# Peptides against a protein of PDB entry 1Y0J, part 9

Target 1, 39 residues: chain A of PDB entry 1Y0J
Amino acid sequence: EARECVNCGATATPLWRRDRTGHYLCNACGLYHKMNGQN

## One batch from the design tools (peptide; aimed at target 1 N39)

Design b2_p14_7 (made by RFdiffusion4)
Pose (drawn by RFdiffusion4):
Structure b2_p14_7 (pose): chain A 39 residues (1-39), chain P 14 residues (1-14)
Amino acid sequence: as target 1 above (39 residues)
Amino acid sequence: PPTPEQLALMRALA
């Protein structure tokens, strides 16, 4: 609905986080790209 | 890309 997640596809996220590359990630897959540090 | 276990952990933390 809101956007297409590149890791899970869950559009029922409370919020969306954009990665530095410009991708759209959720609160789960987006947090991974922050906490992991790597890609 | 996260593994299923890593994704579950990220969902729990969120």

Design b2_p14_7_s1 (made by RFdiffusion4, then SolubleMPNN; from b2_p14_7 with Q6E L9E R11K)
Fold by OpenDDE base, seed 4:
Structure b2_p14_7_s1 (fold): chain B 39 residues (1-39), chain A 14 residues (1-14)
Amino acid sequence: as target 1 above (39 residues)
Amino acid sequence: PPTPEELAEMKALA
């Protein structure tokens, strides 16, 4: 298995992020969450 | 809120 972004399913990113519950997000989705007030 | 640097990177990824 490989790490996947829980939002978009991407398996590669310049920077892995994690949400408040510890699930992995790619950099773009993590930033999207920040812009929409989810962290 | 994202920093200006983070916004710039986000735009490059979009």
Scores: peptide ipSAE 0.154, ipTM 0.707, DockQ to the pose 0.162
OpenDDE base, seeds 1, 2, 3, 5: peptide ipSAE 0.150, 0.168, 0.140, 0.165; ipTM 0.702, 0.717, 0.697, 0.716; seeds 1, 2, 3, 5 fail the geometry check

Design b2_p14_7_s2 (made by RFdiffusion4, then SolubleMPNN; from b2_p14_7, 4 letters changed)
Fold by OpenDDE base, seed 4:
Structure b2_p14_7_s2 (fold): chain B 39 residues (1-39), chain A 14 residues (1-14)
Amino acid sequence: as target 1 above (39 residues)
Amino acid sequence: PPTPEELEEMRKLA
């Protein structure tokens, strides 16, 4: 099983994050989402 | 909002 960022498709990252629905995001995309969110 | 540490990590991106 290989994990992928649901936003960019990256398969490797220094830190896996998850969105509010539980989908995996790479560190970069997770931070991008956070920047554009409320937190 | 992102923490200062997270902003620093974002700055290192591409």
Scores: peptide ipSAE 0.228, ipTM 0.757, DockQ to the pose 0.161; fails the geometry check
OpenDDE base, seeds 1, 2, 3, 5: peptide ipSAE 0.213, 0.216, 0.204, 0.216; ipTM 0.750, 0.753, 0.751, 0.755; seeds 1, 2, 3, 5 fail the geometry check

Design b2_p14_7_s3 (made by RFdiffusion4, then SolubleMPNN; from b2_p14_7 with P1R Q6E L9E)
Fold by OpenDDE base, seed 5:
Structure b2_p14_7_s3 (fold): chain B 39 residues (1-39), chain A 14 residues (1-14)
Amino acid sequence: as target 1 above (39 residues)
Amino acid sequence: RPTPEELAEMRALA
């Protein structure tokens, strides 16, 4: 399967995360969303 | 806690 971060488009990450709506985020973007509540 | 590299990546997104 193929996957990419909905925020930055990255296709590889040490840890895939998801936002509250279920969209996939790379680790860095997921952490950003978690800390700031937005992209 | 995010690593220094993760923080740098996050700052690059903003």
Scores: peptide ipSAE 0.235, ipTM 0.755, DockQ to the pose 0.144
OpenDDE base, seeds 1, 2, 3, 4: peptide ipSAE 0.232, 0.206, 0.201, 0.232; ipTM 0.754, 0.736, 0.742, 0.758

Design b2_p14_7_s4 (made by RFdiffusion4, then SolubleMPNN; from b2_p14_7 with Q6E L9E A12E)
Fold by OpenDDE base, seed 1:
Structure b2_p14_7_s4 (fold): chain B 39 residues (1-39), chain A 14 residues (1-14)
Amino acid sequence: as target 1 above (39 residues)
Amino acid sequence: PPTPEELAEMRELA
């Protein structure tokens, strides 16, 4: 499969995450959103 | 969106 982080455009990550609407986030961006609550 | 530094820090967390 091929996917891309909707926030930073990364195509590879040790752990894919998703936002509440189901869009894919790389691990880093997912963690950032959880910790900072900013889009 | 995160800064390059924040992205690097987040990658270190997991």
Scores: peptide ipSAE 0.165, ipTM 0.714, DockQ to the pose 0.791
OpenDDE base, seeds 2, 3, 4, 5: peptide ipSAE 0.186, 0.190, 0.184, 0.197; ipTM 0.723, 0.729, 0.714, 0.730; seeds 2, 3, 4, 5 fail the geometry check

Design b2_p14_8 (made by RFdiffusion4)
Pose (drawn by RFdiffusion4):
Structure b2_p14_8 (pose): chain A 39 residues (1-39), chain P 14 residues (1-14)
Amino acid sequence: as target 1 above (39 residues)
Amino acid sequence: VDFAAIAAIREALE
């Protein structure tokens, strides 16, 4: 609905986080790209 | 991409 997740596809996220590359990630897959540090 | 780490994060968020 809101956007297409590149890791899970869950559009029922409380919020969406954009990666530095400009991708749209959820509160789960987006947090991974932050905590992991790497891609 | 480590999908097990993403799964653990999803569980922690719930």

Design b2_p14_8_s1 (made by RFdiffusion4, then SolubleMPNN; from b2_p14_8, 6 letters changed)
Fold by OpenDDE base, seed 4:
Structure b2_p14_8_s1 (fold): chain B 39 residues (1-39), chain A 14 residues (1-14)
Amino acid sequence: as target 1 above (39 residues)
Amino acid sequence: VDMEALEAIRKELE
């Protein structure tokens, strides 16, 4: 669809994730945020 | 944009 990762702008990912506020993150950025928190 | 996050993407696509 028109979904984009709010961190890197990617429009496709093996797995869409969501941050604590509900914003979409690609899998990689979601994992990064999980480990390091919001950037 | 956090460059470390982009690096994680590169690693994922490797």
Scores: peptide ipSAE 0.069, ipTM 0.548, DockQ to the pose 0.441
OpenDDE base, seeds 1, 2, 3, 5: peptide ipSAE 0.060, 0.049, 0.054, 0.061; ipTM 0.569, 0.544, 0.552, 0.515; seed 5 fails the geometry check

Design b2_p14_8_s2 (made by RFdiffusion4, then SolubleMPNN; from b2_p14_8, 5 letters changed)
Fold by OpenDDE base, seed 4:
Structure b2_p14_8_s2 (fold): chain B 39 residues (1-39), chain A 14 residues (1-14)
Amino acid sequence: as target 1 above (39 residues)
Amino acid sequence: VDMEAIEEIREALK
């Protein structure tokens, strides 16, 4: 598919995550959001 | 978005 991280725009990641509203994040950005609660 | 922080995380996850 054509999935993209809504934070950094990456199209590939070892693990796709989702934010609390269901948007896709790459693994790194998902962890960043979890740690900081912000973009 | 703090892109520097994100890059540091990406590097650490290699």
Scores: peptide ipSAE 0.050, ipTM 0.498, DockQ to the pose 0.842
OpenDDE base, seeds 1, 2, 3, 5: peptide ipSAE 0.051, 0.045, 0.055, 0.051; ipTM 0.510, 0.491, 0.519, 0.505; seeds 1, 2, 3, 5 fail the geometry check

Design b2_p14_8_s3 (made by RFdiffusion4, then SolubleMPNN; from b2_p14_8 with F3M A8E)
Fold by OpenDDE base, seed 3:
Structure b2_p14_8_s3 (fold): chain B 39 residues (1-39), chain A 14 residues (1-14)
Amino acid sequence: as target 1 above (39 residues)
Amino acid sequence: VDMAAIAEIREALE
């Protein structure tokens, strides 16, 4: 169950998210992607 | 990726 945010490398987050291709993002990076549509 | 913007989001969510 080891997981890492593909954007910032965080290994812990209050809420795991995923991008449109299924890559895991921490909550903060997921929100950033949702708001801006970019890395 | 704008890491500064991401850092701000992380801080705001603490």
Scores: peptide ipSAE 0.090, ipTM 0.629, DockQ to the pose 0.859
OpenDDE base, seeds 1, 2, 4, 5: peptide ipSAE 0.088, 0.071, 0.077, 0.073; ipTM 0.624, 0.561, 0.583, 0.580; seeds 1, 2, 5 fail the geometry check

Design b2_p14_8_s4 (made by RFdiffusion4, then SolubleMPNN; from b2_p14_8, 6 letters changed)
Fold by OpenDDE base, seed 3:
Structure b2_p14_8_s4 (fold): chain B 39 residues (1-39), chain A 14 residues (1-14)
Amino acid sequence: as target 1 above (39 residues)
Amino acid sequence: VDMEALEEIRKALE
């Protein structure tokens, strides 16, 4: 099975990010959450 | 979306 961003469902990104519990985020969603503090 | 997962993500990125 392909890796997916937990926020947007994307399966490809220039940089996979991960939170402290191991959830994967695409680069864009990781940055979005960092900047805006929104779900 | 998994709202609990998103909350944890937000906390990790603060």
Scores: peptide ipSAE 0.092, ipTM 0.586, DockQ to the pose 0.065
OpenDDE base, seeds 1, 2, 4, 5: peptide ipSAE 0.089, 0.052, 0.062, 0.053; ipTM 0.589, 0.527, 0.496, 0.506; seed 2 fails the geometry check

## One batch from the design tools (peptide; aimed at target 1 N7 Y24)

Design b2_p15_1 (made by RFdiffusion4)
Pose (drawn by RFdiffusion4):
Structure b2_p15_1 (pose): chain A 39 residues (1-39), chain P 15 residues (1-15)
Amino acid sequence: as target 1 above (39 residues)
Amino acid sequence: IEPVSLEEIAALLES
């Protein structure tokens, strides 16, 4: 509905986080790209 | 960006 997640596809996220590359990630897959540090 | 599995995401979030 809101956007297409590139890791899970869950659009029922409380918020969306954009990666530095410009991708749209959720609160789960987006947090991974922050905590992991790597890609 | 490279896609990752849900198991890797869950293991990191539960750490």

Design b2_p15_1_s1 (made by RFdiffusion4, then SolubleMPNN; from b2_p15_1, 7 letters changed)
Fold by OpenDDE base, seed 4:
Structure b2_p15_1_s1 (fold): chain B 39 residues (1-39), chain A 15 residues (1-15)
Amino acid sequence: as target 1 above (39 residues)
Amino acid sequence: HKPVSKEEIEKLLAE
């Protein structure tokens, strides 16, 4: 199987990111959620 | 891979 972004399902990205529990996110989804996170 | 809900991802990343 191929790695997938857990948010959008993308299988390719310039940079894989990970959430706090280790799930993979594509660069775009990772940045989007980081920038829009409510903390 | 099992996808995680958008809501759950937002919760995790917003912490």
Scores: peptide ipSAE 0.060, ipTM 0.536, DockQ to the pose 0.152
OpenDDE base, seeds 1, 2, 3, 5: peptide ipSAE 0.051, 0.048, 0.056, 0.042; ipTM 0.523, 0.525, 0.534, 0.515

Design b2_p15_1_s2 (made by RFdiffusion4, then SolubleMPNN; from b2_p15_1, 4 letters changed)
Fold by OpenDDE base, seed 2:
Structure b2_p15_1_s2 (fold): chain B 39 residues (1-39), chain A 15 residues (1-15)
Amino acid sequence: as target 1 above (39 residues)
Amino acid sequence: MVPVSQEEIDALLES
């Protein structure tokens, strides 16, 4: 399959996360949002 | 792995 982070387009990550509707985020983008409140 | 909850990420993405 082809999975991509909806924020940065990365195709690999040590930990996939998802938004409320099931779209995938890489771990880095998920954590970046926490740290900064924006992308 | 950093212990950040999925619920917390969802809340931030909605704002």
Scores: peptide ipSAE 0.097, ipTM 0.602, DockQ to the pose 0.054
OpenDDE base, seeds 1, 3, 4, 5: peptide ipSAE 0.096, 0.076, 0.064, 0.065; ipTM 0.613, 0.557, 0.543, 0.555

Design b2_p15_1_s3 (made by RFdiffusion4, then SolubleMPNN; from b2_p15_1, 5 letters changed)
Fold by OpenDDE base, seed 1:
Structure b2_p15_1_s3 (fold): chain B 39 residues (1-39), chain A 15 residues (1-15)
Amino acid sequence: as target 1 above (39 residues)
Amino acid sequence: MKPVSREEIDALLAS
């Protein structure tokens, strides 16, 4: 079982991020949420 | 959490 981004389902990313509750986000989704003031 | 499409992610990661 591979790790998945909880937002988009991506299984590969140059940098795994985590939200405040510890859920994994791919780099792009993590940055998107950061830019939009969420997570 | 705002949804982000897989297609958008692919575009971002491909550049």
Scores: peptide ipSAE 0.079, ipTM 0.601, DockQ to the pose 0.338
OpenDDE base, seeds 2, 3, 4, 5: peptide ipSAE 0.071, 0.076, 0.074, 0.065; ipTM 0.591, 0.600, 0.599, 0.581

Design b2_p15_1_s4 (made by RFdiffusion4, then SolubleMPNN; from b2_p15_1 with I1M E2T A10K)
Fold by OpenDDE base, seed 5:
Structure b2_p15_1_s4 (fold): chain B 39 residues (1-39), chain A 15 residues (1-15)
Amino acid sequence: as target 1 above (39 residues)
Amino acid sequence: MTPVSLEEIKALLES
């Protein structure tokens, strides 16, 4: 199995994050979403 | 909580 960022499709990241609905995001996308609230 | 790196930001912009 391989995990993917639901935003950018990355399969590797220094830190996996999750959005409000529980979907996995890479560190960068997770922080972006947290800061902006959207893609 | 680790901050985003410059490389991560660049990768996002290129996607």
Scores: peptide ipSAE 0.067, ipTM 0.577, DockQ to the pose 0.091
OpenDDE base, seeds 1, 2, 3, 4: peptide ipSAE 0.060, 0.063, 0.061, 0.058; ipTM 0.585, 0.581, 0.572, 0.560

Design b2_p15_2 (made by RFdiffusion4)
Pose (drawn by RFdiffusion4):
Structure b2_p15_2 (pose): chain A 39 residues (1-39), chain P 15 residues (1-15)
Amino acid sequence: as target 1 above (39 residues)
Amino acid sequence: EEEEEEKQTEYKEEL
């Protein structure tokens, strides 16, 4: 609905986080890219 | 918006 998640596809996320590369990630897959540090 | 959707699709296929 809102956007297409590139890791899970869950559009029922409370908020969306954009990665530095410009991709759209959810509160779960987006958090991973932050906490992991790597890609 | 079309460009952003294409980028997301390409990145998903790469994974």

Design b2_p15_2_s1 (made by RFdiffusion4, then SolubleMPNN; from b2_p15_2, 7 letters changed)
Fold by OpenDDE base, seed 4:
Formats: structure tokens, sequence, C-alpha cells
Structure b2_p15_2_s1 (fold): chain B 39 residues (1-39), chain A 15 residues (1-15)
């Protein structure tokens, strides 16, 4: 039951991020969401 | 923990 990115399912990342609703995202997906404001 | 995992699954399924 390891943590995984809600967007891509990755279980490892240099930096865990969270979206505006609190869901965990890997660094890459977090940056994508931040730039585009959506999935 | 269980609630967090549930929320994550539901969000993923909505994508």
Amino acid sequence: as target 1 above (39 residues)
Amino acid sequence: EEEERRRMREYRESL
C-alpha cells in the first residue's frame, strides 16, 4: 500500500506534490497540473 | 488511511 501518483500511478518521485484538492502527484504530474490548471 | 486510498482511487477513475 505504497503511495502512488493519482494521475500516472508512479510510486517513486524526487518530490511528492499535491493538487488543489489534496491528492498526491509525482513531481512531473504536479508540475503539469500547476502549469495547465487541470489534468 | 483507508479513506485517503478510497479518495485516490475515485479521483483516478474520474480521469
Scores: peptide ipSAE 0.118, ipTM 0.627, DockQ to the pose 0.848
OpenDDE base, seeds 1, 2, 3, 5: peptide ipSAE 0.109, 0.116, 0.116, 0.103; ipTM 0.615, 0.623, 0.623, 0.595

Design b2_p15_2_s2 (made by RFdiffusion4, then SolubleMPNN; from b2_p15_2, 8 letters changed)
Fold by OpenDDE base, seed 4:
Structure b2_p15_2_s2 (fold): chain B 39 residues (1-39), chain A 15 residues (1-15)
Amino acid sequence: as target 1 above (39 residues)
Amino acid sequence: DEEERKRMEEYKRKL
């Protein structure tokens, strides 16, 4: 099994993040959602 | 946060 960003599908990131419902996001997508109030 | 934005943009650029 491999972890995957639910937004972009990336399988590698310097820092895994999670959205409000617990889905994994890569660092970039996590920051994007945080800044734009998404998820 | 400007620093956070820069980190995000740099990461996306490397993808």
Scores: peptide ipSAE 0.078, ipTM 0.585, DockQ to the pose 0.036
OpenDDE base, seeds 1, 2, 3, 5: peptide ipSAE 0.093, 0.100, 0.077, 0.073; ipTM 0.636, 0.648, 0.584, 0.567; seeds 1, 2 fail the geometry check

Design b2_p15_2_s3 (made by RFdiffusion4, then SolubleMPNN; from b2_p15_2, 9 letters changed)
Fold by OpenDDE base, seed 3:
Structure b2_p15_2_s3 (fold): chain B 39 residues (1-39), chain A 15 residues (1-15)
Amino acid sequence: as target 1 above (39 residues)
Amino acid sequence: AEAELAATREYKASL
């Protein structure tokens, strides 16, 4: 399956993450959101 | 925490 990070638009990542509303985030953006209390 | 759980589930599903 193909997907896109809703934050940066990346289509490839070592680990796909998901925000609390279900949107897909690449690993980097997922960690960013987590550290900023948004994920 | 929710993102971590989701990532874990996604990873597991990819195996």
Scores: peptide ipSAE 0.091, ipTM 0.563, DockQ to the pose 0.047
OpenDDE base, seeds 1, 2, 4, 5: peptide ipSAE 0.052, 0.059, 0.053, 0.079; ipTM 0.464, 0.483, 0.478, 0.555

Design b2_p15_2_s4 (made by RFdiffusion4, then SolubleMPNN; from b2_p15_2, 7 letters changed)
Fold by OpenDDE base, seed 4:
Structure b2_p15_2_s4 (fold): chain B 39 residues (1-39), chain A 15 residues (1-15)
Amino acid sequence: as target 1 above (39 residues)
Amino acid sequence: EEEERRRMAEYKASL
């Protein structure tokens, strides 16, 4: 199974991020949620 | 894996 961003479903990103609970986010979604206090 | 899939679905719904 391929890794997917839990927010947008993207399977490719320049940098994989993880939220506080360990879920994978693409770079864009990770930055967006971090800046807006969302996870 | 069903449980992993379920956890991801619940997380998505909470975003």
Scores: peptide ipSAE 0.154, ipTM 0.652, DockQ to the pose 0.483
OpenDDE base, seeds 1, 2, 3, 5: peptide ipSAE 0.172, 0.146, 0.142, 0.158; ipTM 0.681, 0.649, 0.642, 0.681; seeds 1, 3, 5 fail the geometry check

Design b2_p15_3 (made by RFdiffusion4)
Pose (drawn by RFdiffusion4):
Structure b2_p15_3 (pose): chain A 39 residues (1-39), chain P 15 residues (1-15)
Amino acid sequence: as target 1 above (39 residues)
Amino acid sequence: SSWEADGFEELPTPP
């Protein structure tokens, strides 16, 4: 509905986080790209 | 924000 997640596809996220590359990630897959540090 | 300092942007979910 809101956007297409590239890791899970869950659109029922409380918020969306954009990666530095400009992708749209959720609160889960987006957090991974932050906490992991790598891609 | 720590997220913004790391170069990430938070966006609210549209209704």

Design b2_p15_3_s1 (made by RFdiffusion4, then SolubleMPNN; from b2_p15_3, 6 letters changed)
Fold by OpenDDE base, seed 4:
Structure b2_p15_3_s1 (fold): chain B 39 residues (1-39), chain A 15 residues (1-15)
Amino acid sequence: as target 1 above (39 residues)
Amino acid sequence: SELEEQGYEVLPTPP
């Protein structure tokens, strides 16, 4: 299985996040979006 | 953002 963060393109992260439409974010980008409300 | 609007879940990193 291959997975990439839709924001930064990272292929590895200690924790994957996913929105309800199925887009994957690395932990860092997911937290950034959560904190800033930006995509 | 789209993510903030939709919410998200946390998943473990695959092996």
Scores: peptide ipSAE 0.145, ipTM 0.663, DockQ to the pose 0.467
OpenDDE base, seeds 1, 2, 3, 5: peptide ipSAE 0.080, 0.057, 0.070, 0.087; ipTM 0.543, 0.534, 0.528, 0.558; seed 5 fails the geometry check

Design b2_p15_3_s2 (made by RFdiffusion4, then SolubleMPNN; from b2_p15_3, 5 letters changed)
Fold by OpenDDE base, seed 3:
Structure b2_p15_3_s2 (fold): chain B 39 residues (1-39), chain A 15 residues (1-15)
Amino acid sequence: as target 1 above (39 residues)
Amino acid sequence: SELEEEGYEELPTPP
C-alpha cells in the first residue's frame, strides 16, 4: 500500500489523518489544518 | 507499513 499526504506529498507519518472527504493527510498537515480551521 | 494501515483517524469537524 502506498499512501500520500494530499497536502505535502509525504508518504510516511506517525499518524495518518483523513479529512471529511476521505483524503489522507500526514499528522503534521492534519494538525495544521485542524489548528487553523481549514480542511 | 502496519502503522500506516492501522494508525489513522478521521479529522474532527471544525466548529
Scores: peptide ipSAE 0.100, ipTM 0.586, DockQ to the pose 0.112
OpenDDE base, seeds 1, 2, 4, 5: peptide ipSAE 0.047, 0.046, 0.046, 0.105; ipTM 0.531, 0.551, 0.553, 0.585; seed 5 fails the geometry check

Design b2_p15_3_s3 (made by RFdiffusion4, then SolubleMPNN; from b2_p15_3, 7 letters changed)
Fold by OpenDDE base, seed 1:
Structure b2_p15_3_s3 (fold): chain B 39 residues (1-39), chain A 15 residues (1-15)
Amino acid sequence: as target 1 above (39 residues)
Amino acid sequence: SELEELGYEVLPRPP
């Protein structure tokens, strides 16, 4: 497995998240997105 | 951007 955050390119994260289109985001980027009103 | 054209959400990297 070689998953990458579509935003920052990170390959490791405590928790993989996904944007509204299903693309993978690391936990940090996913939370930032969520906090800015975008899930 | 290229990523946006592919449907990816490009966001500011969190601090």
Scores: peptide ipSAE 0.107, ipTM 0.604, DockQ to the pose 0.045
OpenDDE base, seeds 2, 3, 4, 5: peptide ipSAE 0.073, 0.076, 0.079, 0.099; ipTM 0.547, 0.542, 0.548, 0.580

Design b2_p15_3_s4 (made by RFdiffusion4, then SolubleMPNN; from b2_p15_3, 4 letters changed)
Fold by OpenDDE base, seed 5:
Structure b2_p15_3_s4 (fold): chain B 39 residues (1-39), chain A 15 residues (1-15)
Amino acid sequence: as target 1 above (39 residues)
Amino acid sequence: SELEAEGYEELPTPP
């Protein structure tokens, strides 16, 4: 079982992030949402 | 939404 970004489906990232509901995001998607506040 | 990214935490890459 491999971790997957719930936004883009990436299975690899230099830094994993997790949203307030516990879902995993790759670094890029996590930063995007942080900066824009949009899903 | 299922994706709630307004709040998040930084996590280390799994080994």
Scores: peptide ipSAE 0.126, ipTM 0.637, DockQ to the pose 0.411
OpenDDE base, seeds 1, 2, 3, 4: peptide ipSAE 0.066, 0.098, 0.072, 0.056; ipTM 0.592, 0.584, 0.576, 0.535

Design b2_p15_4 (made by RFdiffusion4)
Pose (drawn by RFdiffusion4):
Structure b2_p15_4 (pose): chain A 39 residues (1-39), chain P 15 residues (1-15)
Amino acid sequence: as target 1 above (39 residues)
Amino acid sequence: AAAAAKQAAYKASLH
């Protein structure tokens, strides 16, 4: 609905986080790209 | 449109 997640596809996320590369990630897959540090 | 294509290409690379 809101956007297409590149890791899970869950559009029922409370908020969306954009990665530095410009991708759209959820509160789960987006948090991973932050906490992991790597890609 | 270009941002949507980039997003779709990145998703395809992970699968």

Design b2_p15_4_s1 (made by RFdiffusion4, then SolubleMPNN; from b2_p15_4, 10 letters changed)
Fold by OpenDDE base, seed 2:
Structure b2_p15_4_s1 (fold): chain B 39 residues (1-39), chain A 15 residues (1-15)
Amino acid sequence: as target 1 above (39 residues)
Amino acid sequence: EEEERRQRAYRESLR
């Protein structure tokens, strides 16, 4: 099992982020969702 | 593995 972004499936990122429910997001997706308020 | 399952379910909810 390898960690992957729950949004795009990326397995590598300069910084792992987490959404409000604790799911892992890559840096890019985490920033995107933070700025747009999307799920 | 439980985390992987939860994350997989989340991905499916994003479809």
Scores: peptide ipSAE 0.145, ipTM 0.658, DockQ to the pose 0.804
OpenDDE base, seeds 1, 3, 4, 5: peptide ipSAE 0.136, 0.132, 0.107, 0.117; ipTM 0.652, 0.638, 0.586, 0.619

Design b2_p15_4_s2 (made by RFdiffusion4, then SolubleMPNN; from b2_p15_4, 7 letters changed)
Fold by OpenDDE base, seed 3:
Structure b2_p15_4_s2 (fold): chain B 39 residues (1-39), chain A 15 residues (1-15)
Amino acid sequence: as target 1 above (39 residues)
Amino acid sequence: EEEAAAQRAYKESLR
């Protein structure tokens, strides 16, 4: 099973991120949520 | 549905 961003479903990213509860996010989604605090 | 469930869980974690 390949890792997937829980927000957009991407399976590849320059940098995997994790939110405060441990969910995996691609770099783009991780940055978006960090800056906006909204999904 | 696994994808949808993951997304819902993520959204919930942001509340």
Scores: peptide ipSAE 0.130, ipTM 0.604, DockQ to the pose 0.261
OpenDDE base, seeds 1, 2, 4, 5: peptide ipSAE 0.114, 0.106, 0.110, 0.114; ipTM 0.589, 0.568, 0.583, 0.594

Design b2_p15_4_s3 (made by RFdiffusion4, then SolubleMPNN; from b2_p15_4 with A3E K6A H15L)
Fold by OpenDDE base, seed 5:
Structure b2_p15_4_s3 (fold): chain B 39 residues (1-39), chain A 15 residues (1-15)
Amino acid sequence: as target 1 above (39 residues)
Amino acid sequence: AAEAAAQAAYKASLL
């Protein structure tokens, strides 16, 4: 059961990120949400 | 199915 980005569903990324509540995000989504605070 | 529900819940929490 592959890890998935909770935003986009990607199963692979150059860098896995986690938000402050522990959700896994791909690099792109992690950066996007950090900067914009919304989908 | 469960994964999709989890993703939807997370997205909702971001609003």
Scores: peptide ipSAE 0.121, ipTM 0.590, DockQ to the pose 0.236
OpenDDE base, seeds 1, 2, 3, 4: peptide ipSAE 0.110, 0.114, 0.111, 0.109; ipTM 0.589, 0.589, 0.581, 0.575; seeds 1, 3 fail the geometry check

Design b2_p15_4_s4 (made by RFdiffusion4, then SolubleMPNN; from b2_p15_4, 9 letters changed)
Fold by OpenDDE base, seed 1:
Structure b2_p15_4_s4 (fold): chain B 39 residues (1-39), chain A 15 residues (1-15)
Amino acid sequence: as target 1 above (39 residues)
Amino acid sequence: AEEEERQRAYAESLR
C-alpha cells in the first residue's frame, strides 16, 4: 500500500495534508486548495 | 454564511 495525493497522484511530498473527509493531499495541492478552494 | 464557514473549515483542515 502506498499513499498518494488524491488531486495529483503524487506519492511523495515534504508534508502530507488532509481534507476534512480524510483524503490525503500533497503539500502543494493542499496549499492550492486552501488558497483557492478548488482543484 | 454556511458556505463561507464550510470553506473556512476546509482551508483550516489543510493547514
Scores: peptide ipSAE 0.103, ipTM 0.590, DockQ to the pose 0.048
OpenDDE base, seeds 2, 3, 4, 5: peptide ipSAE 0.097, 0.084, 0.085, 0.083; ipTM 0.600, 0.545, 0.550, 0.529; seed 5 fails the geometry check

Design b2_p15_5 (made by RFdiffusion4)
Pose (drawn by RFdiffusion4):
Structure b2_p15_5 (pose): chain A 39 residues (1-39), chain P 15 residues (1-15)
Amino acid sequence: as target 1 above (39 residues)
Amino acid sequence: EELEEEEELLEEYRE
């Protein structure tokens, strides 16, 4: 509905986080890209 | 324009 997640596809996220590359990630897959540090 | 850029990034990521 809001956007297409590139890891899970869950559009029922409370908020969306954009990665530095410009991708759209959710509160889960997006957090992974931050906490992991790597891609 | 924003949606076209998003589609291009999604195609690149799926490669």

Design b2_p15_5_s1 (made by RFdiffusion4, then SolubleMPNN; from b2_p15_5, 4 letters changed)
Fold by OpenDDE base, seed 3:
Structure b2_p15_5_s1 (fold): chain B 39 residues (1-39), chain A 15 residues (1-15)
Amino acid sequence: as target 1 above (39 residues)
Amino acid sequence: EEKKREEELLEEYRK
């Protein structure tokens, strides 16, 4: 059991984020998705 | 409220 970013597959990040549907995203992907209007 | 939390994090950590 290891957490992974659902976007890039990263298993480590300085800050885990979650999209509106509850999926875990690394910090970078979470910010990217929001900036581009993605979930 | 997940959407709200997402925006809060965005405002605090956006670069």
Scores: peptide ipSAE 0.078, ipTM 0.534, DockQ to the pose 0.046
OpenDDE base, seeds 1, 2, 4, 5: peptide ipSAE 0.067, 0.074, 0.057, 0.062; ipTM 0.524, 0.532, 0.497, 0.506

